# Designs tried in a protein design run: peptides against a protein of PDB entry 8YVU. Part 31

Target 1, 39 residues: chain A of PDB entry 8YVU
Amino acid sequence: PQLCYILDAILFLYGIVLTLLYCRLKIQVRKAAITSYEK
Target 2, 160 residues: chain B of PDB entry 8YVU
Amino acid sequence: TWLTVLKKEQEFLGVTQILTAMICLCFGTVVCSVLDISHIEGDIFSSFKAGYPFWGAIFFSISGMLSIISERRNATYLVRGSLGANTASSIAGGTGITILIINLKKSLAYIHIHSCQKFFETKCFMASFSTEIVVMMLFLTILGLGSAVSLTICGAGEEL

## One batch from the design tools (peptide; aimed at target 1 C23 K26 A33, target 1 (a further copy) L25)

Design b2_p17_2_s2 (made by RFdiffusion4, then SolubleMPNN; from b2_p17_2, 12 letters changed)
Fold by OpenDDE base, seed 5:
Structure b2_p17_2_s2 (fold): chain B 39 residues (1-39), chain C 160 residues (1-160), chain D 39 residues (1-39), chain A 17 residues (1-17)
Amino acid sequence: as target 1 above (39 residues)
Amino acid sequence: as target 2 above (160 residues)
Amino acid sequence: as target 1 above (39 residues)
Amino acid sequence: SELEKALELVDRLLELV
C-alpha cells in the first residue's frame, strides 16, 4: 500500500512536469502560428 | 535550432531512462535484501528470479548514458552507438514487460487460490507485496521503453 | 489501497496521453519550422 | 549523491526547455 502511494507521487510529478512542458510547447506553437500569419 | 531541440530531448529521455534504471535497481535490491526470494514460492517473484530489475536497469542505464554522451559530443560514432543501445533497450523493455505481466498474472492467481481474506497471513502479504512491486516495475519498464523507443526514432532520424 | 491503484491507472493513462500529445505537438512544431525555412 | 546530480541535470534540462 505504501508503494502504491509512492508510485502515485512519482506519476503525479511526472504528469505535472509533462503538463507544464506541453503548455510551454503549445504556447510556442501558437506564437509561431501568429508570427506566420502576420507574415 | 532543431538539432538543439532534439539534443535537449535526447538528454531528457536519457535522464529518464537512467532514473528508471536506478529505481528498478533500487527496488530489486530492496526486494532481494528484505525477502529471501529463494524460499518464497518462486512464481510470485518470477521477474526478480529472472533478474529483470538488474539487466533491464543496466540496459536502460546504458541507453540513457549513451544518449546523453551522444548529445553532448555530437559525434557520429556515438550517435550510432546510442541508436544501437536504445534499440537493445527497447527490446529488453519489451521482454521485461512480458515477464512482468506473466509475474503479475501468477501473483494474482496466487491471491485468488489462497483466498487471501486474512491479510495477516505471511503468504498473502508477500503475494500482495509482490504484486505491488511488479506493478511498479511494470510502469517503470513502460516508461523506460517509451524513452528508449523515442530515442531510437530520434537517432534513426538523424542518420537519415 | 484500491483508490491508490485506481489513481495509478488514471495517472498512467494521463501520462501516456500527454506523451502522445507532446510528440504530436513537437512534430507540428517541426513541420512549421521546416515550412518557414523553405519560404 | 548521484541521484541529486541526476535530478539537477533534469532540472537544468527543464530550464532549457
Scores: peptide ipSAE 0.475, ipTM 0.813, DockQ to the pose 0.061
OpenDDE base, seeds 1, 2, 3, 4: peptide ipSAE 0.457, 0.427, 0.373, 0.440; ipTM 0.815, 0.788, 0.783, 0.795; seeds 2, 3, 4 fail the geometry check

Design b2_p17_2_s3 (made by RFdiffusion4, then SolubleMPNN; from b2_p17_2, 11 letters changed)
Fold by OpenDDE base, seed 1:
Structure b2_p17_2_s3 (fold): chain B 39 residues (1-39), chain C 160 residues (1-160), chain D 39 residues (1-39), chain A 17 residues (1-17)
Amino acid sequence: as target 1 above (39 residues)
Amino acid sequence: as target 2 above (160 residues)
Amino acid sequence: as target 1 above (39 residues)
Amino acid sequence: SELEEALELVDRLLELV
C-alpha cells in the first residue's frame, strides 16, 4: 500500500510536468503560427 | 486565429474542469452513501463534514460552464463573468486543498495513534479508507485548481 | 488500498494520453519549422 | 445529455490535436 501512494505521487508530479510542457509547447506553436501569418 | 485557438483551449479547460467537478461529486456521493459520516466519531471526515465535495464541485462546474458559454457567445459580459467565476473557483480550490491537507494530517495521526497494524479493525479500515478518499479528492482538487487558474489567466489576457 | 490502485491506473492513463498529445504537438512544431524554413 | 455533449466535445478536441 505504501508503494502505491508513492507511485501516485510520482504519477501526479509527472502529470503536472507534462501539462506544463504541453502548455509551453502549445504557446510555441501559436507563436509560430502567428509569425507565419505575418509573413 | 489566435483568438480562435485560445477559445478552443478555454473550452477544453472548461470541459476538464466540469469533468473534475463531476468526479468529485461522484466520490462525495459514494462516500456519503457508504458511510454515515454523522455517526463517525472524530475528524477523519472533516472535509466531508464541511461539505467540500459538494460546494467545491459546484464552484468548479459553474466555472467550467461559464467558460464554455463565454467562449461560445463571445460576449464581453460573459468573459468577465467567466473570469470572476474562475477566480472564485481558484480560491475555492485553494481552500479545499487546505481543508483536505488538514483532514489528511488528522487521518494519518489517527492511524498512527491507534497503531493500525491490523487492517481488519473497523476503525483502522475506516481511517485508511478516509485517507484514500481524501488523497483522491486532493488530486482532483489540484487538477481543478490548475484548470481554473489556466482559465483565469486566459480570461485576464483577453481583458488586456 | 484498492482505491490507490485505481488512482494509479487513472494517472497512468492520463500520463500516456498527455505524452501522445505532447508528441503530436512536437511533430506539428517541427512541421511548422520546416515550412517556415522553405519560405 | 450534458455529460454526453461534454464527452463529445472532448472527443472532438482530441481529434483536432
Scores: peptide ipSAE 0.422, ipTM 0.799, DockQ to the pose 0.067
OpenDDE base, seeds 2, 3, 4, 5: peptide ipSAE 0.390, 0.401, 0.407, 0.413; ipTM 0.792, 0.786, 0.807, 0.798

Design b2_p17_2_s4 (made by RFdiffusion4, then SolubleMPNN; from b2_p17_2, 10 letters changed)
Fold by OpenDDE base, seed 4:
Structure b2_p17_2_s4 (fold): chain B 39 residues (1-39), chain C 160 residues (1-160), chain D 39 residues (1-39), chain A 17 residues (1-17)
Amino acid sequence: as target 1 above (39 residues)
Amino acid sequence: as target 2 above (160 residues)
Amino acid sequence: as target 1 above (39 residues)
Amino acid sequence: SEYLEALELVDRLLELV
């Protein structure tokens, strides 16, 4: 039971990190698309 | 610039793989230290008996390290080495997942057979603990496999 | 306790999905970068 | 040395998050 809560915390943190990375990557894709459109 | 960002992401994946490997080793060590797995009846700890936390962690660690080194040095020979290591780690991860699934099934079957209502009883506690550890190891193995496969695809793309 | 395991499963699935999406997005960024370089 | 570099990389990644 305690291990389950620890796993939840780790997975939650991992999810947050991945979400942030995904957001950053999405912003990069948008910038790349804009640059490609201007050419 | 974009290639540099992608390279940093590969390094991140490598670090994640190493971290996963270290966590697997830690769990393996803790389980072996707390529990006498060799004397436990049944196959509820079959993954541990097979030594998966150890060899799996080694494979993932090597793969992650090689990936990081390959990305940092940006040498063709290192890319090939990293690709080979990541492929090996992917195979190891797949094997590990299979072992863990089998172990999980056995653990669940054990819990079902013994009708573990009292978690404080030694057998029920062990079965519950085994299930929890196996699930955690399974998640970690899947994460490691995902990183290894990702790195393999990246490496293969660079060689083509 | 059972809710903890359910949460673990949900978070794990979320992590996998985000990883796949991140990979797809990364591939798109690479393709965009290659196209931009060829121009 | 490689292990230390890996640890340093982890630390940098943690700082980026």
Scores: peptide ipSAE 0.464, ipTM 0.811, DockQ to the pose 0.063
OpenDDE base, seeds 1, 2, 3, 5: peptide ipSAE 0.445, 0.447, 0.452, 0.466; ipTM 0.803, 0.801, 0.802, 0.813; seeds 3, 5 fail the geometry check

Design b2_p17_3 (made by RFdiffusion4)
Pose (drawn by RFdiffusion4):
Structure b2_p17_3 (pose): chain A 39 residues (1-39), chain B 160 residues (1-160), chain C 29 residues (1-29), chain P 17 residues (1-17)
Amino acid sequence: as target 1 above (39 residues)
Amino acid sequence: as target 2 above (160 residues)
Amino acid sequence: CYILDAILFLYGIVLTLLYCRLKIQVRKA
Amino acid sequence: TYATAYTTATVLLVAAL
């Protein structure tokens, strides 16, 4: 009954999860590009 | 096989360490700049008053930088410094967790007994705001400390 | 406030859809 | 292909930030 930031609290978790998943995907793709471009 | 998986997966732990160090500065500067932290009737601030946002800000940052540079450049003396920075950050997080827990204990002791019936917006909106902020910081610090301890245990993997 | 939260509430949907598309594309690669 | 995926993931990370 006192919403706004209670619903806005889980959105910070949503931001953290996405900002970490994109970093892991970038690092993984960079490693895959390095391993595939050597030969 | 745990050691190989932890070794090959290393610099993301530095990414999340430096994300924790960067996001700790913003909270710490805003909270310590908007209003004085020594004239609170409920003495709600028990973590920002102890320097915790500025105690592990350029502390987690250096451990994340060392861990990122470790795979980028395999320096002779950087491997030794990376383990020390990881274990010092593990200790700093261990202390931060308990200080943040006693900050939650005091904030709940303030809001629990006759200070404010039901939710906020009666007399102590700052008390609920500080409680929510410290809970978010505690969760983010747990996330950072788990990756710092995982990197500490992964980095040695050998005698000395 | 509430509507401001709603404007940034669907940004996560599109961001996760493009993230899944990138994942499937990289899996095909 | 991997370079394009890397650039796309960079743009999407910057958009998430």

Design b2_p17_3_s1 (made by RFdiffusion4, then SolubleMPNN; from b2_p17_3, 13 letters changed)
Fold by OpenDDE base, seed 4:
Structure b2_p17_3_s1 (fold): chain B 39 residues (1-39), chain C 160 residues (1-160), chain D 39 residues (1-39), chain A 17 residues (1-17)
Amino acid sequence: as target 1 above (39 residues)
Amino acid sequence: as target 2 above (160 residues)
Amino acid sequence: as target 1 above (39 residues)
Amino acid sequence: KYEELLELVDRLLQEVL
């Protein structure tokens, strides 16, 4: 059970990091789309 | 377009593969240090008895390193070498997944047979621990295989 | 302990989905960057 | 080569982070 909790913590951290990266990338895509539309 | 994307991510995939390999090796080493797998009755640790964390980690590490080197030097001979290594790593990953699935089935069967109600019993603890580690190793192996296959596809695309 | 394993499975699935979405988004960003450079 | 790999990993980590 302790190992399961450790795995949960790692996966949770990984999920948070990926979510943040995804959000940053999504913002970049939106900015790129806006700049392409203004041209 | 997909091949181009995979080519651009080749270094990242290679690093991920190396990291996965290192984690697998670390887990293998920790398990071998904490548990005397050779004296454990049954096939609960069959993947460890087969040495998968070690040889799998080696294959993935070599594949990842070759992939990174191939991408950096952009030489035809390195591309072929990387393709060969990634193919070998993909085969190793597939074999590893098979071994881990078999181990997982055996571990689950062991838990079921012994009706592990008391977690503090050594046998039940070992079976549960084995199951947890095997699941972790399975996930890591799937990630490694995914990276190796992706790198293999990239390498094959460069040879065409 | 069973809840921990269920959580692991959910987090793992989430990680895979996020990775795929991140890859797709990265491809979109690259396509947008290429189209902006050709202009 | 190992140092270059470590530097690459560090750069990737910096790009991720």
Scores: peptide ipSAE 0.424, ipTM 0.794, DockQ to the pose 0.071
OpenDDE base, seeds 1, 2, 3, 5: peptide ipSAE 0.427, 0.414, 0.408, 0.420; ipTM 0.795, 0.794, 0.781, 0.793; seeds 1, 3 fail the geometry check

Design b2_p17_3_s2 (made by RFdiffusion4, then SolubleMPNN; from b2_p17_3, 13 letters changed)
Fold by OpenDDE base, seed 4:
Structure b2_p17_3_s2 (fold): chain B 39 residues (1-39), chain C 160 residues (1-160), chain D 39 residues (1-39), chain A 17 residues (1-17)
Amino acid sequence: as target 1 above (39 residues)
Amino acid sequence: as target 2 above (160 residues)
Amino acid sequence: as target 1 above (39 residues)
Amino acid sequence: EYEKLLELVERLLEEVL
């Protein structure tokens, strides 16, 4: 049971990191799309 | 800018692969230190008996390191080397997943056969612990394989 | 303990989905960059 | 090499954070 909680913590952290990276990438894509539309 | 982003992503994937490998090694070492796997009857720890946490971690570590080095030096020969290492790591990861799935099936079968109602019984505890560790290792191996495959695709794209 | 395993499964699935979405987004960014360069 | 890897991880962590 303790190992399960450790795994949960690792997976949770991984999920948060991926979410942040995804958000940053999404913002970059939006910025690129806006820049492409202005040209 | 895009190449820089891709490079950073490759380095990140390489670091993730190395980290995954290190975690696998740590788990392997802990399990080997706490449990005498050689004296455990059955195939509950078949993945450990096969040495997967060790050789798999080595392959992933080498692949990750080569990927990072290749990305930093931006040399064609290093890219090829990284591609080869990532391919090897991908194969190793696939093999590891197979071994872990087999181990998981055996562990689950063991738990089912012994009707482990009492968690405090040594055999049931070991089987449950094995199952938990195998699941963790399976997840880590899948993550490692994902990173290795991603790096392989990136490397193949650079050769083209 | 069962809840922990369920959480692990959900977090793992979330991680896989995010990874796939990140890959797709990355491919889209690459396509956008190529299109911007041809232009 | 391990120290360099740790530094790389720290830099990546700083960039992510």
Scores: peptide ipSAE 0.450, ipTM 0.812, DockQ to the pose 0.068
OpenDDE base, seeds 1, 2, 3, 5: peptide ipSAE 0.442, 0.411, 0.394, 0.410; ipTM 0.810, 0.796, 0.781, 0.793

Design b2_p17_3_s3 (made by RFdiffusion4, then SolubleMPNN; from b2_p17_3, 13 letters changed)
Fold by OpenDDE base, seed 5:
Structure b2_p17_3_s3 (fold): chain B 39 residues (1-39), chain C 160 residues (1-160), chain D 39 residues (1-39), chain A 17 residues (1-17)
Amino acid sequence: as target 1 above (39 residues)
Amino acid sequence: as target 2 above (160 residues)
Amino acid sequence: as target 1 above (39 residues)
Amino acid sequence: SYQELLELVDRLLDLVL
């Protein structure tokens, strides 16, 4: 049971990091699309 | 710019591989130090008996380190080396997943056969503990494989 | 304890999905960059 | 070194956060 909680913590942190990276990438793609539309 | 971002991502993936490898090694060493796997009946620790935590972790560590070094030095030979190491790590990860799944099945079968309602029986406790560790190792291996494959794709894209 | 394992499974699936989405976004960004370079 | 790797991880974390 303790190992499960440790794994949960690691996976949770990984999920948060990936979510942040995904959000940043998504924002970049949107910015690129807007810039391409203005040209 | 974009190459720098990709490089940073490559470093991140490399660090993830190294971290995964280190965790796998730590778990492997802890299990080997606490449990005499040789005296445990059955194939509950088949992945450990195969030495997967050790060699798998080494492969992931090497691939991650090479990826980081390749990115930092931007040398063609290092890029090729990283690609090769990541490919090897990907193969190792796939093999490791297979071994861990087999181990997990055996562990679950053991728990079922011995009707482990009494968690306090040493054998049932060991089987449960093994199952937990194997699941953790499986997750780590999948993460490592994902990073290795990603690095391989990135490296292949740089060579083309 | 059982909830921990369920959480692990959910977080694991989430991690896989996010990784796939991240890869797709990365490919899209690359395609957009290539298209921008060819113009 | 292991310490350099840790510093790299910290920098990456700072970049992501």
Scores: peptide ipSAE 0.449, ipTM 0.806, DockQ to the pose 0.071
OpenDDE base, seeds 1, 2, 3, 4: peptide ipSAE 0.396, 0.414, 0.433, 0.443; ipTM 0.779, 0.794, 0.797, 0.804; seed 3 fails the geometry check

Design b2_p17_3_s4 (made by RFdiffusion4, then SolubleMPNN; from b2_p17_3, 12 letters changed)
Fold by OpenDDE base, seed 5:
Structure b2_p17_3_s4 (fold): chain B 39 residues (1-39), chain C 160 residues (1-160), chain D 39 residues (1-39), chain A 17 residues (1-17)
Amino acid sequence: as target 1 above (39 residues)
Amino acid sequence: as target 2 above (160 residues)
Amino acid sequence: as target 1 above (39 residues)
Amino acid sequence: TYEELLELIDRLLQLVL
């Protein structure tokens, strides 16, 4: 049971980090798309 | 293009809020159905006694629905309504996190005081079960708060 | 204990989905960068 | 409606997958 809670904490942290990285990448893709459209 | 992508994000975040709300409501209902919380002495289920799964689920559901409706109709009044609902849901989520943290601390303290070596004792089982549910509710509340804040930022960006 | 395993399964699935989305976005960013460099 | 919500979830899943 303790190992399960530790795994939950690790997976939760991983999910938060991935969400932040996903948001950053999405912003970068949008900026790249805008720059490509202006050319 | 930016507005279209933001709209798609709003819809996704709205669905996430509704899903989070439904899960919270389901857990609240299951706990209330399986356990007679009123008969359980102590503050182990303080978040449930406060009705957090119910009102929290309602706030997140309303916020998510308003976000979806705002995206579909693209009306200024709906955008403002969605922004207001998301702000209210963010406040509710923050309050819920606080309540859940307090409940978690009480549950952990109870486990520590009773030195629950025997998992099969009714009191220790209830405390462990409460702790698990509170942790799940805490994660769901954090997810709901994150979605509500994101929707609030998107809505504020549309008004500027 | 069963609830912990259910949460682990949900978080694991979420992590996999986010990883796939992150990979797709990363590929899109690379394609956009290549297209921008060719212009 | 609940059905519309399910359809929305399905569309989102199709966008993600």
Scores: peptide ipSAE 0.460, ipTM 0.795, DockQ to the pose 0.068
OpenDDE base, seeds 1, 2, 3, 4: peptide ipSAE 0.448, 0.438, 0.438, 0.459; ipTM 0.785, 0.779, 0.778, 0.799

Design b2_p17_4 (made by RFdiffusion4)
Pose (drawn by RFdiffusion4):
Structure b2_p17_4 (pose): chain A 39 residues (1-39), chain B 160 residues (1-160), chain C 29 residues (1-29), chain P 17 residues (1-17)
Amino acid sequence: as target 1 above (39 residues)
Amino acid sequence: as target 2 above (160 residues)
Amino acid sequence: CYILDAILFLYGIVLTLLYCRLKIQVRKA
Amino acid sequence: TYSTAITTATVLLLLAL
């Protein structure tokens, strides 16, 4: 009954999860590009 | 096979360490700049007053930088410094967790007894705001400490 | 406030859809 | 393909930030 930031609290978790998943994907793709471009 | 997986998967732990160090400065500067932290009737601030946002800000940042540079550049003396910075950051997080827990204990002791019936917007909106902020910081610090301890245990993997 | 939260509430849907598309594309690669 | 994926993931990370 006192909404706005209670619903906005899970959005910060959503932001953290996405900002970490993109970093993991970028590092993984960079490693895969380095391993595939060597030969 | 744990050691190999932890070794090959290393610099993402430095990414999340440096994300914790960067996001700790913004909260710490905004909270310590918007209003004085020594004239609170409920003395709600028991973590920002102890320097915790500025106690592990350029502390987690140097552990994350060393962990990131470790795989980028395999320096002779950088491997030794990375383990020390990781275990010092593990101790700093250990202390931060218990100071943040006693901050939650005091904030709940203030809001719990006759200070404000039901939710906020009666007399102490800052008490609920500080409680929610400290809970978010505690969760983020748990996330950062778990990666710091995982990198500390992964980095040795050998005698000395 | 509430509507401001709603404007950034669907930004996560599109972000995750493009993230899944990138994942499937990289899997194909 | 991997170069395009890195550029796309960088742009999507900046948008998420």

Design b2_p17_4_s1 (made by RFdiffusion4, then SolubleMPNN; from b2_p17_4, 10 letters changed)
Fold by OpenDDE base, seed 4:
Structure b2_p17_4_s1 (fold): chain B 39 residues (1-39), chain C 160 residues (1-160), chain D 39 residues (1-39), chain A 17 residues (1-17)
Amino acid sequence: as target 1 above (39 residues)
Amino acid sequence: as target 2 above (160 residues)
Amino acid sequence: as target 1 above (39 residues)
Amino acid sequence: SYEEAIELIDRLLEEAL
């Protein structure tokens, strides 16, 4: 039971990190699309 | 440049793989230290008996390290080495997942057969603990495999 | 305790989905970069 | 080296945050 909570914490942290990375990548894609449109 | 960003992501994947490997080693060590797996009846710890936490962690660590080194040095020979290591790690990860699934099935079957209502009983506690550890190891192995496969695809793309 | 395992499963699934989406987005960024370079 | 790997992790964490 304690291990389950530890795993939850790790997975939660991992999810947050991935979400942040995904958001950053999404912003980059948007910037790339805008640059491509201006050309 | 975009290539630089992609390279940084490869390094990140390599680090993630190493971290996964280290966690697997830690769990393996803890389980071996706390539990006498060799004397446990049944196959509830078959993954541990097979030494998966150890060799799997080694493969993932090597793959991650090679990926990081390959990316940093940006040498063609290192890319090939990293690709080979990542491929090997992917195979190892797949094998590990298979072993862990089998272990999980056996552990669940054990819990079902013994009708573990009292978690404080030694056998039921061990079965529950085994299930928890196997699930954690399975998640870590899947993460490691994902990173290894990703690195393999990236490496293959660079060689083509 | 059972709720903990359910949460683990949800978080794990979320992590996998985010990883796949991140990979797809990364591929899109690569394609956009290649197209921009060829112009 | 192991130390370089740790440093890399720290840098990646800083970049990720």
Scores: peptide ipSAE 0.447, ipTM 0.805, DockQ to the pose 0.072
OpenDDE base, seeds 1, 2, 3, 5: peptide ipSAE 0.421, 0.402, 0.420, 0.441; ipTM 0.793, 0.785, 0.789, 0.807; seeds 3, 5 fail the geometry check

Design b2_p17_4_s2 (made by RFdiffusion4, then SolubleMPNN; from b2_p17_4, 10 letters changed)
Fold by OpenDDE base, seed 4:
Structure b2_p17_4_s2 (fold): chain B 39 residues (1-39), chain C 160 residues (1-160), chain D 39 residues (1-39), chain A 17 residues (1-17)
Amino acid sequence: as target 1 above (39 residues)
Amino acid sequence: as target 2 above (160 residues)
Amino acid sequence: as target 1 above (39 residues)
Amino acid sequence: SYEEAIELIDRLLELVL
């Protein structure tokens, strides 16, 4: 039971980190798309 | 192409594989240090009795290291070596998943048979702990297998 | 305890999906960068 | 080399963070 909660915490942290990375990458894609449209 | 992307991510996949291997070794060591698996009746810890956390981690570590070295040196002989190691790691990962699934089924069956309502009882605690550890190891093994397969496909694409 | 395992499964699935989406997005960024360079 | 592997890990961490 305690190990389950530890795993939940690790997976939750991993999910948050991945979400932040995904958001950063999405912003980069949007910037790249805007730059390609202006050319 | 998808293959080109995989080639560029080989180092990342290799590092991920090494990290997965290290985590598996850590979990295996912790479980072996805390629990006397040899004296536990039944097949609840069959994956540990088979030594999977150790040999599986070694295979994944070797595969990851070879993949990183192969990508950095860009030598044909290293590509073949990495392909061989990744193939071996993929087979090891598949075997590990099979062992872990069998262990998980046995652990769940044990919990069901003993109707473990009191988690503080030694047997029920061990069965619950085993189930948790096996699930964690299964997730790590799936991640390791995914990296090894990706590296194998990348290496095969370079030889063709 | 049972809820903890369910949460683990959901978080794990979420992590896999996010990883796949991140890979797809990264491929899109690379394609956009290549297209901008050829231009 | 082992040092190059550590450097690669550090670069990957910098890319992720």
Scores: peptide ipSAE 0.441, ipTM 0.788, DockQ to the pose 0.074
OpenDDE base, seeds 1, 2, 3, 5: peptide ipSAE 0.435, 0.436, 0.453, 0.429; ipTM 0.794, 0.789, 0.793, 0.784; seed 3 fails the geometry check

Design b2_p17_4_s3 (made by RFdiffusion4, then SolubleMPNN; from b2_p17_4, 9 letters changed)
Fold by OpenDDE base, seed 5:
Structure b2_p17_4_s3 (fold): chain B 39 residues (1-39), chain C 160 residues (1-160), chain D 39 residues (1-39), chain A 17 residues (1-17)
Amino acid sequence: as target 1 above (39 residues)
Amino acid sequence: as target 2 above (160 residues)
Amino acid sequence: as target 1 above (39 residues)
Amino acid sequence: TYEEAIQLIDRLLELVL
């Protein structure tokens, strides 16, 4: 049971980190697309 | 193109809010149906007693639905409405997180006070179950808040 | 305990989905960067 | 409609997957 809660916390943290990374990457894709369009 | 991408993101976030809301409602109803919260001693289910799963889920659902509708119809009034709903949902989410944290603290305190070494005691089982549900609700609330805030930012960006 | 495992499963699935999306997005960024460099 | 919303979710899932 305790291990399950620890796993939940780790998975939740992982989800948050991935979401942030995804957002950052999406912004980078957008910037790259804009730069490609200006050329 | 950018607006279209943002709109697609808005729909996704709206769906996430609706899903979160539905899960919260389902958990709320299940807990209320299985457990007589009124007979449970203490504030283990304080979040449920406050009705947070219900009103929070409603706010998230409305916010998500309005976001989806706003994206589809692209009407200025709907955009403003969605922004308002998302803002309200964000506030509701923040309040919900606070309530859930308080509930978690109370549940943990209850477990500590009753020295719940014997998981088979009904009170300890209920406290543990409550803690689990509250944690789940907390995660869902955080997800809902994240989606609502994201939608609010997107909506604000469209109005500027 | 069972609820915890259900939550773990949901979070795990979410993590997998986000990871896949992140990988796809990363590939797109790389492709966009390569295309921008060729111009 | 509710069905349209479900279809939209399915399409979004297909786009994501």
Scores: peptide ipSAE 0.447, ipTM 0.796, DockQ to the pose 0.071
OpenDDE base, seeds 1, 2, 3, 4: peptide ipSAE 0.428, 0.422, 0.454, 0.431; ipTM 0.783, 0.783, 0.793, 0.786; seed 3 fails the geometry check

